# Peptides against a protein of PDB entry 3OGK, part 65

Target 1, 307 residues: chain A of PDB entry 3OGK
Amino acid sequence: ATPDRLSRRFPNLRSLKLKGKPRAAMFNLIPENWGGYVTPWVTEISNNLRQLKSVHFRRMIVSDLDLDRLAKARADDLETLKLDKCSGFTTDGLLSIVTHCRKIKTLLMEESSFSEKDGKWLHELAQHNTSLEVLNFYMTEFAKISPKDLETIARNCRSLVSVKVGDFEILELVGFFKAAANLEEFCGGSLNEDIGMPEKYMNLVFPRKLCRLGLSYMGPNEMPILFPFAAQIRKLDLLYALLETEDHCTLIQKCPNLEVLETRNVIGDRGLEVLAQYCKQLKRLRIERGADEQGMEDEEGLVSQRG

## One batch from the design tools (peptide; aimed at target 1 A291)

Design b1_p26_2_s4 (made by RFdiffusion4, then SolubleMPNN; from b1_p26_2, 14 letters changed)
Fold by OpenDDE base, seed 5:
Structure b1_p26_2_s4 (fold): chain B 307 residues (1-307), chain A 26 residues (1-26)
Amino acid sequence: as target 1 above (307 residues)
Amino acid sequence: SLREKLKELRARRAREEAAAAAAAAA
């Protein structure tokens, strides 16, 4: 079997990345039609890959039993777990991981689909982990986790540099931002417009080293919160921002050191021109077709193929 | 609203990825 071949060839493997959709099989050992279940791989990890410290599953089916087995097999030797666009597990599986892998440095479940039973996994992580560097549950829906646990993690994990979250109200993360002194990257949260309190976010204090940022649902009224440190921003994720073309232009002009921009087609040709003019260090540009196009066929905000 | 559309887009992407993973496992 494919897992067996891997362990025989690489008994000292430290890092494993598996993709459920095989555009490129790892070492050409995985057939294109292989089942997206991690179970046989977890079995192999448990039995034969005893030096494995980093596991990355992408677009695979992962059960709670798989996570529990992995957690117990690798325990404190597991430094990285990435469940990238995976499905099939619940928060019980996550609880097992954080309970047994107390020295985990990277925990990712970005864009994974799961059943949420409780918020115990984040609480357990907060109570026992001091090693965490990267926490990423971006594009997930957690309703039962506490922002206070995130704050505790920031306080206890001094090497925490990147945090990506779901729909936390940004004001609930004030304590987190204060505690996360070394944070360089933050994505997610939720900015919620309040007509009665238009400036409710203006006093937000971000970590001093923050340079990679993506605030969900940030509109033009909230955008000024970035201006005090816009010059140090190197990466912006505007995919889920509520910014129009002109707003993009305004923000881009304030970010001369921008290296990576991710946005929607709403940036338009005008925004691209401004980007070219002001962001001379730009290395990567990602433009996605947004929900804007289905309703705004008539507006000038389309990026033409000339870019 | 645009906010609602973006929320729906996020949810749709999650469903599509889950469906793709399930199809690859079948």
Scores: peptide ipSAE 0.331, ipTM 0.861, DockQ to the pose 0.121
OpenDDE base, seeds 1, 2, 3, 4: peptide ipSAE 0.339, 0.327, 0.337, 0.330; ipTM 0.864, 0.857, 0.865, 0.858; seeds 1, 3 fail the geometry check

Design b1_p26_3 (made by RFdiffusion4)
Pose (drawn by RFdiffusion4):
Structure b1_p26_3 (pose): chain A 307 residues (1-307), chain P 26 residues (1-26)
Amino acid sequence: as target 1 above (307 residues)
Amino acid sequence: SLEELEVNVPPEPNWKREELMKRLKE
């Protein structure tokens, strides 16, 4: 339908969600220029959806111009913006929205592709934003943003509940973790072990409510930092973990309250057996395919009728 | 209690997946 039709039928929308490219685009089957331009929709938002407080774009093309218009037109009213698997914008667009939308509660860019010119957007949030509840740049290449800015955001946003990040060194986020007192969910970061520091981590202060998490590149040697509070974990994202079938069993075994598990097929039939009796409350399970070129990551990394 | 099950779902190509594949190949 045309944007005109949407605003005529529902002039007082508070929340809008638009999907663009077919689902196949998540698997590199759809041309990049196929469509899903968000622009006519943002123009319609400017003129006729004067009550909109939340926008979620999924698999759509979003330009800097379009986000500059959205930020100016909705300003302090934009409580939530989700750029979900979108493309076509840069850090100029992010900066525009974080400076004009001073009361953003939830900002999300998971799996989006954009050009990164600088890190001022995150610094701008750190300087002025107090209301942030959820910040999410989970699956994203940011090389110019400072972990100091993220820590500062945690110090200023008393309602921060959920943060998902890129390849920050976990050790750089120690300050962030102490400051994020109310943090219930954390995903991302980078666990980089060096033989030099056998106990490079072991001294992580995780927020005492963290129950939904996934640490990227987590190996068997760093896995134990989860044991002190594994009884509390309700959601586990081992999708980007570097741990073998045996290690999965040992961790899954310690999470009797786990309701959501996402993992690669390394979990193996053996891991599913463990999951079968320790985690009776499990509600959602997703086993994504692993490195399927040089053996199935190990000689148990196949799931079958047994599992 | 299981409400959703997905098995052998092909990976969605993205940046973090490429970095993970580099380490898994090592």

Design b1_p26_3_s1 (made by RFdiffusion4, then SolubleMPNN; from b1_p26_3, 8 letters changed)
Fold by OpenDDE base, seed 1:
Structure b1_p26_3_s1 (fold): chain B 307 residues (1-307), chain A 26 residues (1-26)
Amino acid sequence: as target 1 above (307 residues)
Amino acid sequence: MLEELELYVEPEPNYRREQLMKRLAE
C-alpha cells in the first residue's frame, strides 16, 4: 500500500503510526521502497488526512521540513506527536511543531537523534502551551534547554501527568516538581553522587501523585528518597540505576503495589524471588542484559533459567 | 499475576546506557 491508498481508504483517519521496521503483518500496508522517510506520508497527511490528530513515527527519517509541513497542516488539531527513535531533524523542527501546534497534548522524542541548535523549542512550549499532558524526551541529549522552562510548563499545564527527560541534574528540577502537582510519572534526570554530601538528594520533594518513576543513575545512597512513597509506586524503571542485587531486594520489598518493573539482569534470581514474594500485583517485567556481569562477584546476581 | 515478560539479551545501545556503563566501571 501507498500513502495515497491509505488516505483513499481512510480519509477520516485520526491516528497514524508508522514504523520504519514494520511487523510482518503490516508489510502490505507500507510501500516496499519507502526508505523509512516520513516525507511522502507527511505530504499525504497535509493534503488528505484532515482529521488526523495523532501521529507516531518509529524509526523513521524525519526532516525539519517534514515537521514544519506537518505542524502547519495540522496546527492546533494535532494532539499527539511521537518521534520514537527517529532521526534527521534539528531543534528547529521541534520549534515549528510547538509554535504551530499549541494545543498539543503529547510530545515525544524518546531515543531520537537530532542536531541541537538551541533551547527555543522548549521555551516556546513553555510560553504558549497549556494543554500538555505528556512530555517525553527520554534518552536524548539536550544541553541547551532550561529546567526553568520545564518548570513553567508544569505550572501552566495542569493536566501534565507524565514527563520523561534527559540528563537534567535532579536538583535543578526542584521547582519543576513543586509546580507539577498532578504529575504521575517521571523518568530521567541525573543523580550525581557527592562523596562530601551523601544526603545531597534526601530532601527532594516529589509530586504527591507520583507513582511511575525512573531516576537515572540512582545508587543505594539515593534510593532512600523513594521510601516515603514506595508503597504507592506502580512502575519502576531501574534500567539505568546503579543498584546491585541487594539494593533491588531492599527497594522491591518496599513496593508492594508494583505493577511494572524494568531492570537489568543484576536483579538476579534473588531479586526475582523477592519480587515474586512481595509484588503480587506485578504485571510486566522487563529485564535487560547489562554490563553488570563484568563486575559481579558471584552468579547470584545473574538471572538464570531457574524459575 | 505476571502478564508480560520481556527479556533483552542484546539491548540497543543508547546514550544513557553508555553513561551507565561508564559509571558502573568506576
Scores: peptide ipSAE 0.334, ipTM 0.874, DockQ to the pose 0.552
OpenDDE base, seeds 2, 3, 4, 5: peptide ipSAE 0.287, 0.329, 0.306, 0.317; ipTM 0.851, 0.871, 0.863, 0.867

Design b1_p26_3_s2 (made by RFdiffusion4, then SolubleMPNN; from b1_p26_3, 8 letters changed)
Fold by OpenDDE base, seed 4:
Order: C-alpha cells, then structure tokens, then sequence
Structure b1_p26_3_s2 (fold): chain B 307 residues (1-307), chain A 26 residues (1-26)
C-alpha cells in the first residue's frame, strides 16, 4: 500500500501512526522502496488528509522540510506530533512546527536524534502556545533551551499535565514546578550531587498533583525529597536513578499506592519482595538489565530465577 | 495484582543510560 491508497481508503483519518520498522501487519501498507522517510506521507497528509490532527512517527527519517510542510499544511489543526526515535531534522524543523501549529497539545521528540541549532523553538512555544498538555523531549540532548521558557510554558498552558525533559539541573526548574500547578507527570532533569551541599535539593517543591515521576540520577541523598508525597506516587521511573537495592526498599515502602514501577535489576529479589509486600496496587513492572549488575556485591540485589 | 511484567534483558542504548553508567562508574 502507498500513502495515496491510505488517503483514498481513509479520507477522514484523524490520527496516523507510522513506524519505520513496520511489523508484519503493516508491510502491505508501506512499500519497501519508501524506506523510513516520512516525506511521501507528509505529502499525502498535506494534500489529502485534511482532518488529520494527530501524527506519530516512530523510527522515521524526518527532515526540516518535512516538518515545515507538515506544519504549514495542518497549522492549528495539528494537536499531536510525536517524533518518537526519529532522526534527520534540526531545531529549525521544531521551530516551524511550534510557529505554525500554535494549538498543539502534545509535542514529543523522545529519543530522537537531531542537530541543535538554538533554543528558539522552545521560546516560540512559550510565547504563543496556551494549549499544551504534554511536552516530551525525554532522553534528548538539548543544551541551548532555557528553563525559563519551560516555566513560561507552565504558566501559560494551564492544561499542562505531563512534562519529560533532558538534563536540566533540577534546581533550574524550581520556577517551572511552581508554575506547573496541574502537572501530574515529570520525568528527566538532572540531580547532581554536591558534597559540600548535602541538602542541595531538600527544599525543592513539586507540583501538588504530581503522581508520576522519574528523576534522573537521583541518589539516596536526594531520595528523601520524595518522601513528603511518596504516598501519592502512582508511577515511578527509577531506570536512571542511582539507587542501590536497599534504597529501593526504602523508597518502595513509602509508596503504597504505586501502580507502575520501572527500574533496573538492581532492585533485586529483596526489592521485589518489598514491592510485593507494600505495593498492593502495582499493575505494571518493568525491569531493565543494567550494567550495575556486575558491580553489585550484595547478592540480595540480584534478581534470581526464583524471584 | 500485577498485570504486566516487562523484562528488558538487552535495553537499547540511549543518552541517559550512557550518562547513568558513567555516573555509576564514579
């Protein structure tokens, strides 16, 4: 199947998700010669899919020209754009999206690879958008964006509920957290240990509705900042935390309402036992094999076949 | 009760994981 066949069959399509590595079921819809480029699809969207409001590209090659065309074609009708593990674009493409799609509600570029020219895209988003609900550039390497723009977004977008960011120093996000009154989910940032200031993060105030959280590089010294609201945590991402087995046990015991946990195998059998004991509402558990397995001296920190 | 268990024995490399590993090595 070709993009043109899609529009003919589904002229009123509102949501499109394309995967660069299609599963067997999608082989009939995507000619092999199209490869992973979104260009032909963007052309089809621009010409024939006039009701499309949600676009999700996963593992696709996306150029700035593609983004520009998409932005101009859909303009304020575009509510969702997800560039999931995509590549080939620069921040100029992002700028085009936020410039033309001023009513965008979801903007995701998680794990995408891009060339960063400047931070104008986030600034433009901050200056003109009031509709944003989800902003996700998790596991990206933006170095030129401003935490002040993120704060402005939080202030102006009252429906903002989920924000996932790269390596912002958490203390630079104090203003953001204060402004993001309705924020329910936050992932990313960077906690940086300071031996001279062991309580560096203890005065950090989180949004009152925050219940899904993943602070990157959080160690046992920073972990106590979660304790005041640990009981309201529903989802916890510890994949990138610097917690040992015992730290996991300590934190898990304080999260009785935990529904989703993502962590590394450092949780160990002991952590899993504690999890089972204290988190009776747990629905989803993700465990990644981490390199720290090889460095663990405590046998209790290893997930056994019996666990 | 647990409804979904996901075990990723070979997680894909990403920037944050790489940075994490560096921090763990410190």
Amino acid sequence: as target 1 above (307 residues)
Amino acid sequence: SLEELELDVEPEPNYRREKLMKKLAE
Scores: peptide ipSAE 0.391, ipTM 0.904, DockQ to the pose 0.561
OpenDDE base, seeds 1, 2, 3, 5: peptide ipSAE 0.386, 0.380, 0.384, 0.350; ipTM 0.903, 0.901, 0.902, 0.892

Design b1_p26_3_s3 (made by RFdiffusion4, then SolubleMPNN; from b1_p26_3, 11 letters changed)
Fold by OpenDDE base, seed 1:
Structure b1_p26_3_s3 (fold): chain B 307 residues (1-307), chain A 26 residues (1-26)
Amino acid sequence: as target 1 above (307 residues)
Amino acid sequence: SLEELELDVPAEPNYRRKKLLERLAK
């Protein structure tokens, strides 16, 4: 489909999702004919798709100019922007989006690659947005953003229900968690083991409605912080947890209401058996084969056809 | 009952995956 044909056929389109080629192809000079660049689509959106409120780009090349054009064209009518595994932009493009689209409800840049110039985009979002429901920059590398801005967002956005972040030290997010009273989902952060302080994270207070969780680098020493509300957990993202097979078994047994599990092959056949035994409400299971399988001495850390 | 099963092998490890592997190697 071409942009012009889309606008002619669907002039009142409200939601658009574009999928590019696999990310590996993004490193190659993708010809425009492959549909890898959003530019022609953004042009069409700006000119002819005046009802568009939701945009999802997946594995696309997105420039700052594209984001600026989109932001100015849709302004406060833009409710959802998902830059899913995209590349080609900087934080200036994000700044343009949050500056012009002050009523945005969903902002996602999960697993996107970009050049970070500053943390102004998150600050601007914190200062002016009260509509945000979903903020997701999971699996990204932001070093210049402030956890205080995230806390401000939580205080100002009463409908904030899902937040996924990069490598924030979890202890820096204490204020955020306290402010995010309606938060149901949190993924990311960084748990950093301190041999001198084994209970470093034991006093963490999570939002009361939290039921979807994925703490990055959570090991067996940190895992007990989940136990007080484990029965409330409906979704676990353990893709980036430092849990072995036995740890998986321990945690899974404490989550009888688990509906979605995402983990690595380290769960093993034993973990899958425990999952089947204790998690009767399980709806979705994702198992990623990680390179860590090669280094794990535990023979139990492999999912076979038996599992 | 299980409604969806996804077995995934990522073509390229993302930043988090790389860091995870580094931590696992320690």
Scores: peptide ipSAE 0.203, ipTM 0.774, DockQ to the pose 0.607
OpenDDE base, seeds 2, 3, 4, 5: peptide ipSAE 0.084, 0.187, 0.182, 0.070; ipTM 0.670, 0.771, 0.771, 0.663; seed 3 fails the geometry check

Design b1_p26_3_s4 (made by RFdiffusion4, then SolubleMPNN; from b1_p26_3, 13 letters changed)
Fold by OpenDDE base, seed 4:
Structure b1_p26_3_s4 (fold): chain B 307 residues (1-307), chain A 26 residues (1-26)
Amino acid sequence: as target 1 above (307 residues)
Amino acid sequence: TLEFLELDVEAEPNWRRKKLLERLAK
């Protein structure tokens, strides 16, 4: 489809999802810039799609100018922006979005690559937004944003239900978790083992409604922090957990209401058996294979056809 | 009942995967 054809056919379009390069690009099978630029689409949105409130760009090239144009064109009418695995922008573009789209409800930049200039975009979001429901910069590298701004967002956005972050030290998010009273989903952060302080995370207080969780680098020593509310967990992202097969079995047994599990091959056939035995409400299972599979000590951390 | 099973392969590790690998290697 072309932008002009889209607007002519659907002048009252409210939601647009554009997919750029296919997943094959992640395997270096096609050029990185394949899938094109969003520029012509943003132009069309600005000129002819006046009712558009939701935009999802997946694997596309997005410039700061594109974001600025989109922001100004849609302003407070923009409720959802998803930059899903996009590239080509900086935090200046994000700043433009949050400055002009003050009623945005969903802001996603998961797995996007960008140049980080400063943390102003998150600060601006914290200072002016009260509508945010979903904030997702999972698997991104922000080094200049403040956990305090995230806390402010949680305090001001009472409908905030899902937050996925990058490499924040979890202890820096204590204030955020306290403020995020309605939070149902949290992914990301960083658990950092300290031999001198083995219980440094024991006193973490999670939001009471939390039921979808993925703590990065969670090992068996940190895993017990989930046990008090494991029965209410419905989704687990263990892709970046430091759990062996036995650890998976331990955790899974404590999550009888688990509906979605994402993990690595380390779960093994044994883990899958335990999963089948204890998680009768399971709807979706994702098992990821990667280079880390060879680094696992547990010989059972291999999923076979029996699993 | 399991409704969806997905086996995924990561060809190139993202930054989290890199960090994960580093930690697993210790």
Scores: peptide ipSAE 0.171, ipTM 0.751, DockQ to the pose 0.690
OpenDDE base, seeds 1, 2, 3, 5: peptide ipSAE 0.070, 0.034, 0.078, 0.034; ipTM 0.698, 0.646, 0.705, 0.625; seeds 2, 3, 5 fail the geometry check

Design b1_p26_4 (made by RFdiffusion4)
Pose (drawn by RFdiffusion4):
Structure b1_p26_4 (pose): chain A 307 residues (1-307), chain P 26 residues (1-26)
Amino acid sequence: as target 1 above (307 residues)
Amino acid sequence: AEREELREQIENHPPILEVENGEILV
């Protein structure tokens, strides 16, 4: 339908969610220029959806111009913006929205593709934003943003509950973790082990409410930092973990309250057996395919009728 | 490089198994 039709039928929308490209686009089957331009929608928002406080774009093309217009038109009223699997914008668009939308509660860019010119958008949040509840750039290449800015955000945003990040060194986020007192969910970061520091981590202060998490590139040697509070973990994201079938069993075994598990097929039939009696409350399971080129990551990394 | 390739492989393939509320979806 046309944006005109949407605003005529529902002039007082508070929340809008638009999807664009077909699902096949998540698997590199849809041309990049196929469509899903968000622009007519943002123009319609400017003129006729004067009550909108939350926008979620999914698999759509979003430009800097369109986000500059959205930020100016909705300003302090924009409580939530989700750029979900979108493309076509840059850090100029992010900066525009974080400077004009001073009360953003939830900002999300998971799996989006954009051009990164600088890191001022994150710094701008760190300097002025107090209201942030969820910040999410989970699956994203950011090389110019400072972990100091993220720590500062945690110090200023008492209601920060959920943060998902890129390839920050976990050690650089120690300050962030101490400051994020109310943090219930963390995903991302980078666990980089060097033989030089056998106990490079072991001294992580995780927020005492963290119960939904996934540490990227987590190996067997760093896995134990989860054991002190594994009884509390309700969601686990081992999708980007570097741990073998045997290690999965050991960790899954320690999470009796796990309700959500996402992992690669390395979990193996053996891992599913473990999951079968330790985690009776499991509600959602997603076994993605792993490295399927040179053996199934190990000789147990195949799930079957047995699992 | 190996990690980037791993991520690309994960993203280019659907799940082998997905279950929700006891129902198999995939």

Design b1_p26_4_s1 (made by RFdiffusion4, then SolubleMPNN; from b1_p26_4, 10 letters changed)
Fold by OpenDDE base, seed 1:
Structure b1_p26_4_s1 (fold): chain B 307 residues (1-307), chain A 26 residues (1-26)
Amino acid sequence: as target 1 above (307 residues)
Amino acid sequence: DELKKLREQIRNNPPLLEVEDGVQLV
């Protein structure tokens, strides 16, 4: 659909999702010149979609000017912004969003590429937002944001239930985890193995309601930190875990309430057998083709057509 | 960083398997 056709047909639209690559069924509905830029849509939102609360851009080109226009046009009425696999903006655009949309509940920029100017956007969010429920910058590279701002967000946002982050050292998030009393989902961080300190992470205290988890770079030495609450885990993201087939088997056996698993081919047929045996509530399984250089030597680390 | 390279490789690969909504693992 064109922006103008959408606003004429749905002037009271509350939720908009745009995809840069249309599904085949929608291809005929999107002009070829649409180009994946959000600009014409942001213009239409600003002028004609005054009830819009939720915006989801997937694989779109988004400029700082587009974000600034959207922020000013929707202000405190914007509840959800998802920049899913988007590009073309900087942290200045994010700053505009959090400055003007002080009641935003969901802010997502997962897998987006951007230019990082500073950490002010997260600081501004921490200082002024109390409504945040979902914060997701998973698989992004922020180097200038502070874990203290994340802790402040957790303290101020009582409804915060899902947080996905980039490569924060997990030990820097101890204050965040203590403050995030209602957190149900956490993904990201960075676990850094220290051969001299095998218990480096053993004293890590997770939020009591945590049931959806994905720790980046979690190896077999760190995996035991999950065991005290493994029976409560409903979703595991092991996509970026450093677990072998046997480690998968060990963890899966401890997660009888697992509903969602995302992992790599290293789970193998053996891991799938264990999953089928112990995880009777499983609703979703995703297996990625990640070539574990170390897993190529173990024939068991491959999912066959038998699984 | 080897770990960043791994993440990039995984991100760029299509899933091997994606099952939703009650497909019994056999």
Scores: peptide ipSAE 0.111, ipTM 0.743, DockQ to the pose 0.536
OpenDDE base, seeds 2, 3, 4, 5: peptide ipSAE 0.091, 0.100, 0.106, 0.095; ipTM 0.727, 0.731, 0.745, 0.739

Design b1_p26_4_s2 (made by RFdiffusion4, then SolubleMPNN; from b1_p26_4, 8 letters changed)
Fold by OpenDDE base, seed 4:
Structure b1_p26_4_s2 (fold): chain B 307 residues (1-307), chain A 26 residues (1-26)
Amino acid sequence: as target 1 above (307 residues)
Amino acid sequence: SERKERREQIRNQPPLLEVENGVQLV
């Protein structure tokens, strides 16, 4: 479809999702330019799609100029922006979005690649937004953003229900978790083992409504932090957890209301058996191939074709 | 870091299994 055809056919379009590169194509096999530039679409949005409130770009090339144009064209009417696996922008583009779209409810840049100039975009969001419901920069690397801005967002955005972040030290998010009273979903962070302080995370207090969770680098020593509320967990992302098969079995047994599990093949056939036994509400299961095959000589840690 | 590299490797691999409501998606 061309932008002009879309506008002519759907002048009152409220939600647009564009997919650039096919899902099945390994990132390296598709020419960089094949993902498509959002520029012609942003031009069409700016000129003709005056009711558009939700934009989702997936695997597109997005420039700062594209983001600036989109921001100015939609302003406070923009409720959702998803930059899903996009590239070509900097944090200046994000700054433009949050500066002009002060009523944005969903901001996603999950798995996007960008140049980080500063942390001003998150600071600006913290200072001016009270509408945010979903913030997702999972699987991104930020070095210049402040956990304090995330805490401020949690205080100011009473409808904040889902937050996915990069590699923040989880202890730096204590203030955020205390402020995020309505948070239902959290993914990311970084759990960092300290041999001298094995219990450093045991006093971590999660939001009371938290039921969708994915802590990066959670090992068996940190896993007990979930046990007080494991019965209310509906979604677990264990993809980047450091759990073995036995740890999976232990955790899964404590999550009888689990609806969604994302993990690696380390769950093994035994973990799948435990999952089937204890998680009768399971709706979605995703098992990814881990690097675990190269290090675990033990046959028990793999999902077989028999399962 | 080694952890980040491991995460990137996992992210770039196709899923082994993806099931939704008993239907295989992948």
Scores: peptide ipSAE 0.283, ipTM 0.801, DockQ to the pose 0.710
OpenDDE base, seeds 1, 2, 3, 5: peptide ipSAE 0.277, 0.263, 0.274, 0.272; ipTM 0.797, 0.796, 0.798, 0.805; seeds 1, 5 fail the geometry check

Design b1_p26_4_s3 (made by RFdiffusion4, then SolubleMPNN; from b1_p26_4, 7 letters changed)
Fold by OpenDDE base, seed 4:
Structure b1_p26_4_s3 (fold): chain B 307 residues (1-307), chain A 26 residues (1-26)
Amino acid sequence: as target 1 above (307 residues)
Amino acid sequence: AERERRREEIRNHPPLLEVEDGEVLV
């Protein structure tokens, strides 16, 4: 499909999803240099797609100029921007988006690669946005953003229901969790074991409506922080948890209302048996290959053809 | 560094299993 053909056929288009590199490109099935630039699409959006409120770019090259053009063209009409596994932009492009699109409800940059100049984009979002429902920069590396801006967003955006972040220390997000009264989903953060403070995270208070969760680097010592609300959990992302097979079994048994599980092969056949036994509402299961295969001598930690 | 490498490894591999609403996706 070409941009010009799209606008001619659908001048009143409200939602656009573009896919650049297929997932197969990750597996060396397609040349690494194969990628779509969003520029011709942004030009078409700016000129001809005046009702467009939702844009999703997946695996595309996006420049700061593209983001600036998109931001100015759609302004407060832009409700959703998803930069899903995109590259080629900096935080200046993000700043342009949040500056001009003050009514944005969904901002996603999950697994995108970018150059970080500063944290101004998140600060600007915190100062001016009250509409945000979904913020997702999961699997990104922001070192210059402030957890205080995230807290401000939570206070100002009463409809904020899903937040996925990078490697924030979870204790820095205490203020955010207290402010995010309607938060249903949280993923990311960083749990850091402290041998001198085994109870470091035990006093962590989560939002009361939290039911979709993925804490990065959660080990068996931190896992008990979920137990008070484990029966409320409907989705778990354990992809980046530091749980072994037995830990999976322990947690799964406490989550009878689990609908979605994302984990690694470390769950093993035993974990899958426990999942089948205790999680009767399970709708989605995703098991990724973990690096765990190289180090686990224990046969118990692998999903076999029997499981 | 090690955590980041581990994330990249997981991210760059296809899932072993993906089931949604009883349909195998992988």
Scores: peptide ipSAE 0.122, ipTM 0.785, DockQ to the pose 0.763
OpenDDE base, seeds 1, 2, 3, 5: peptide ipSAE 0.120, 0.106, 0.102, 0.114; ipTM 0.780, 0.779, 0.776, 0.780

Design b1_p26_4_s4 (made by RFdiffusion4, then SolubleMPNN; from b1_p26_4, 9 letters changed)
Fold by OpenDDE base, seed 4:
Structure b1_p26_4_s4 (fold): chain B 307 residues (1-307), chain A 26 residues (1-26)
Amino acid sequence: as target 1 above (307 residues)
Amino acid sequence: EERKKLREQILSKPPLLEVEDGEVLV
């Protein structure tokens, strides 16, 4: 569809989702003729889609100018912005969004590629937003944002239920977890093994309602931190966990209420058998190939066509 | 660097299996 055709057909559109190139082409240049640029859509939103409150761009090219135009056009009427696997913007564009869209409830830039200039966007969000429900910059590389701003967001946004972050050291998020009283979902962070301090994370306190979880780089030594609340876990994201087949089996056995599992091929047929045995409420399973197909010497760590 | 490489490898390939409510999605 074209932007102009959409606005003519649906002038009262409240939610828009656009998809660019497929996953295989995510890192490739999007030709101008592909329709991968959001610019014509942002123009149409600004001019003709005055009731639009939710925008989802998936695998699109988004410039700072596009974000600035969108931000100013929708302002506090924008409730949801998802830059899902997008590219072409900087943190200046994000700053414009959070500056002008002060009532945004969902802000996502998961797997997006951008140029990081500073951490001002998260600071601005922390200082002025009280409406945020979902914050997701999972699988991004922010180095200039502050975990303190994340804590401030948790304190100020009482409806905050889902937060997915990049590679924050988990111990830097202790204040965030204490403040995020209604948090149900957390993904990301970074668990960093310390041979000299094997219990480094054992005293980590998670929000009491936490039931959807994905800790990045969680190994078998850190996995026990989940055991006190494993029975309440409904979703696990193990895509970036450092768990072997046996570790998967151990964890899965402790999660009888698991509904969603995302993992890598390392789960193996054995892990799938354990999953089938212990997780009778499972609704969704995603298995990524990862690097495990290339390096697994042990046959138990491969998902076969039999499983 | 190794962690970044792992992420890139996972993100560059389609999933091996995706099942939702008994339906195979991929």
Scores: peptide ipSAE 0.154, ipTM 0.778, DockQ to the pose 0.722
OpenDDE base, seeds 1, 2, 3, 5: peptide ipSAE 0.140, 0.139, 0.143, 0.149; ipTM 0.768, 0.766, 0.773, 0.771

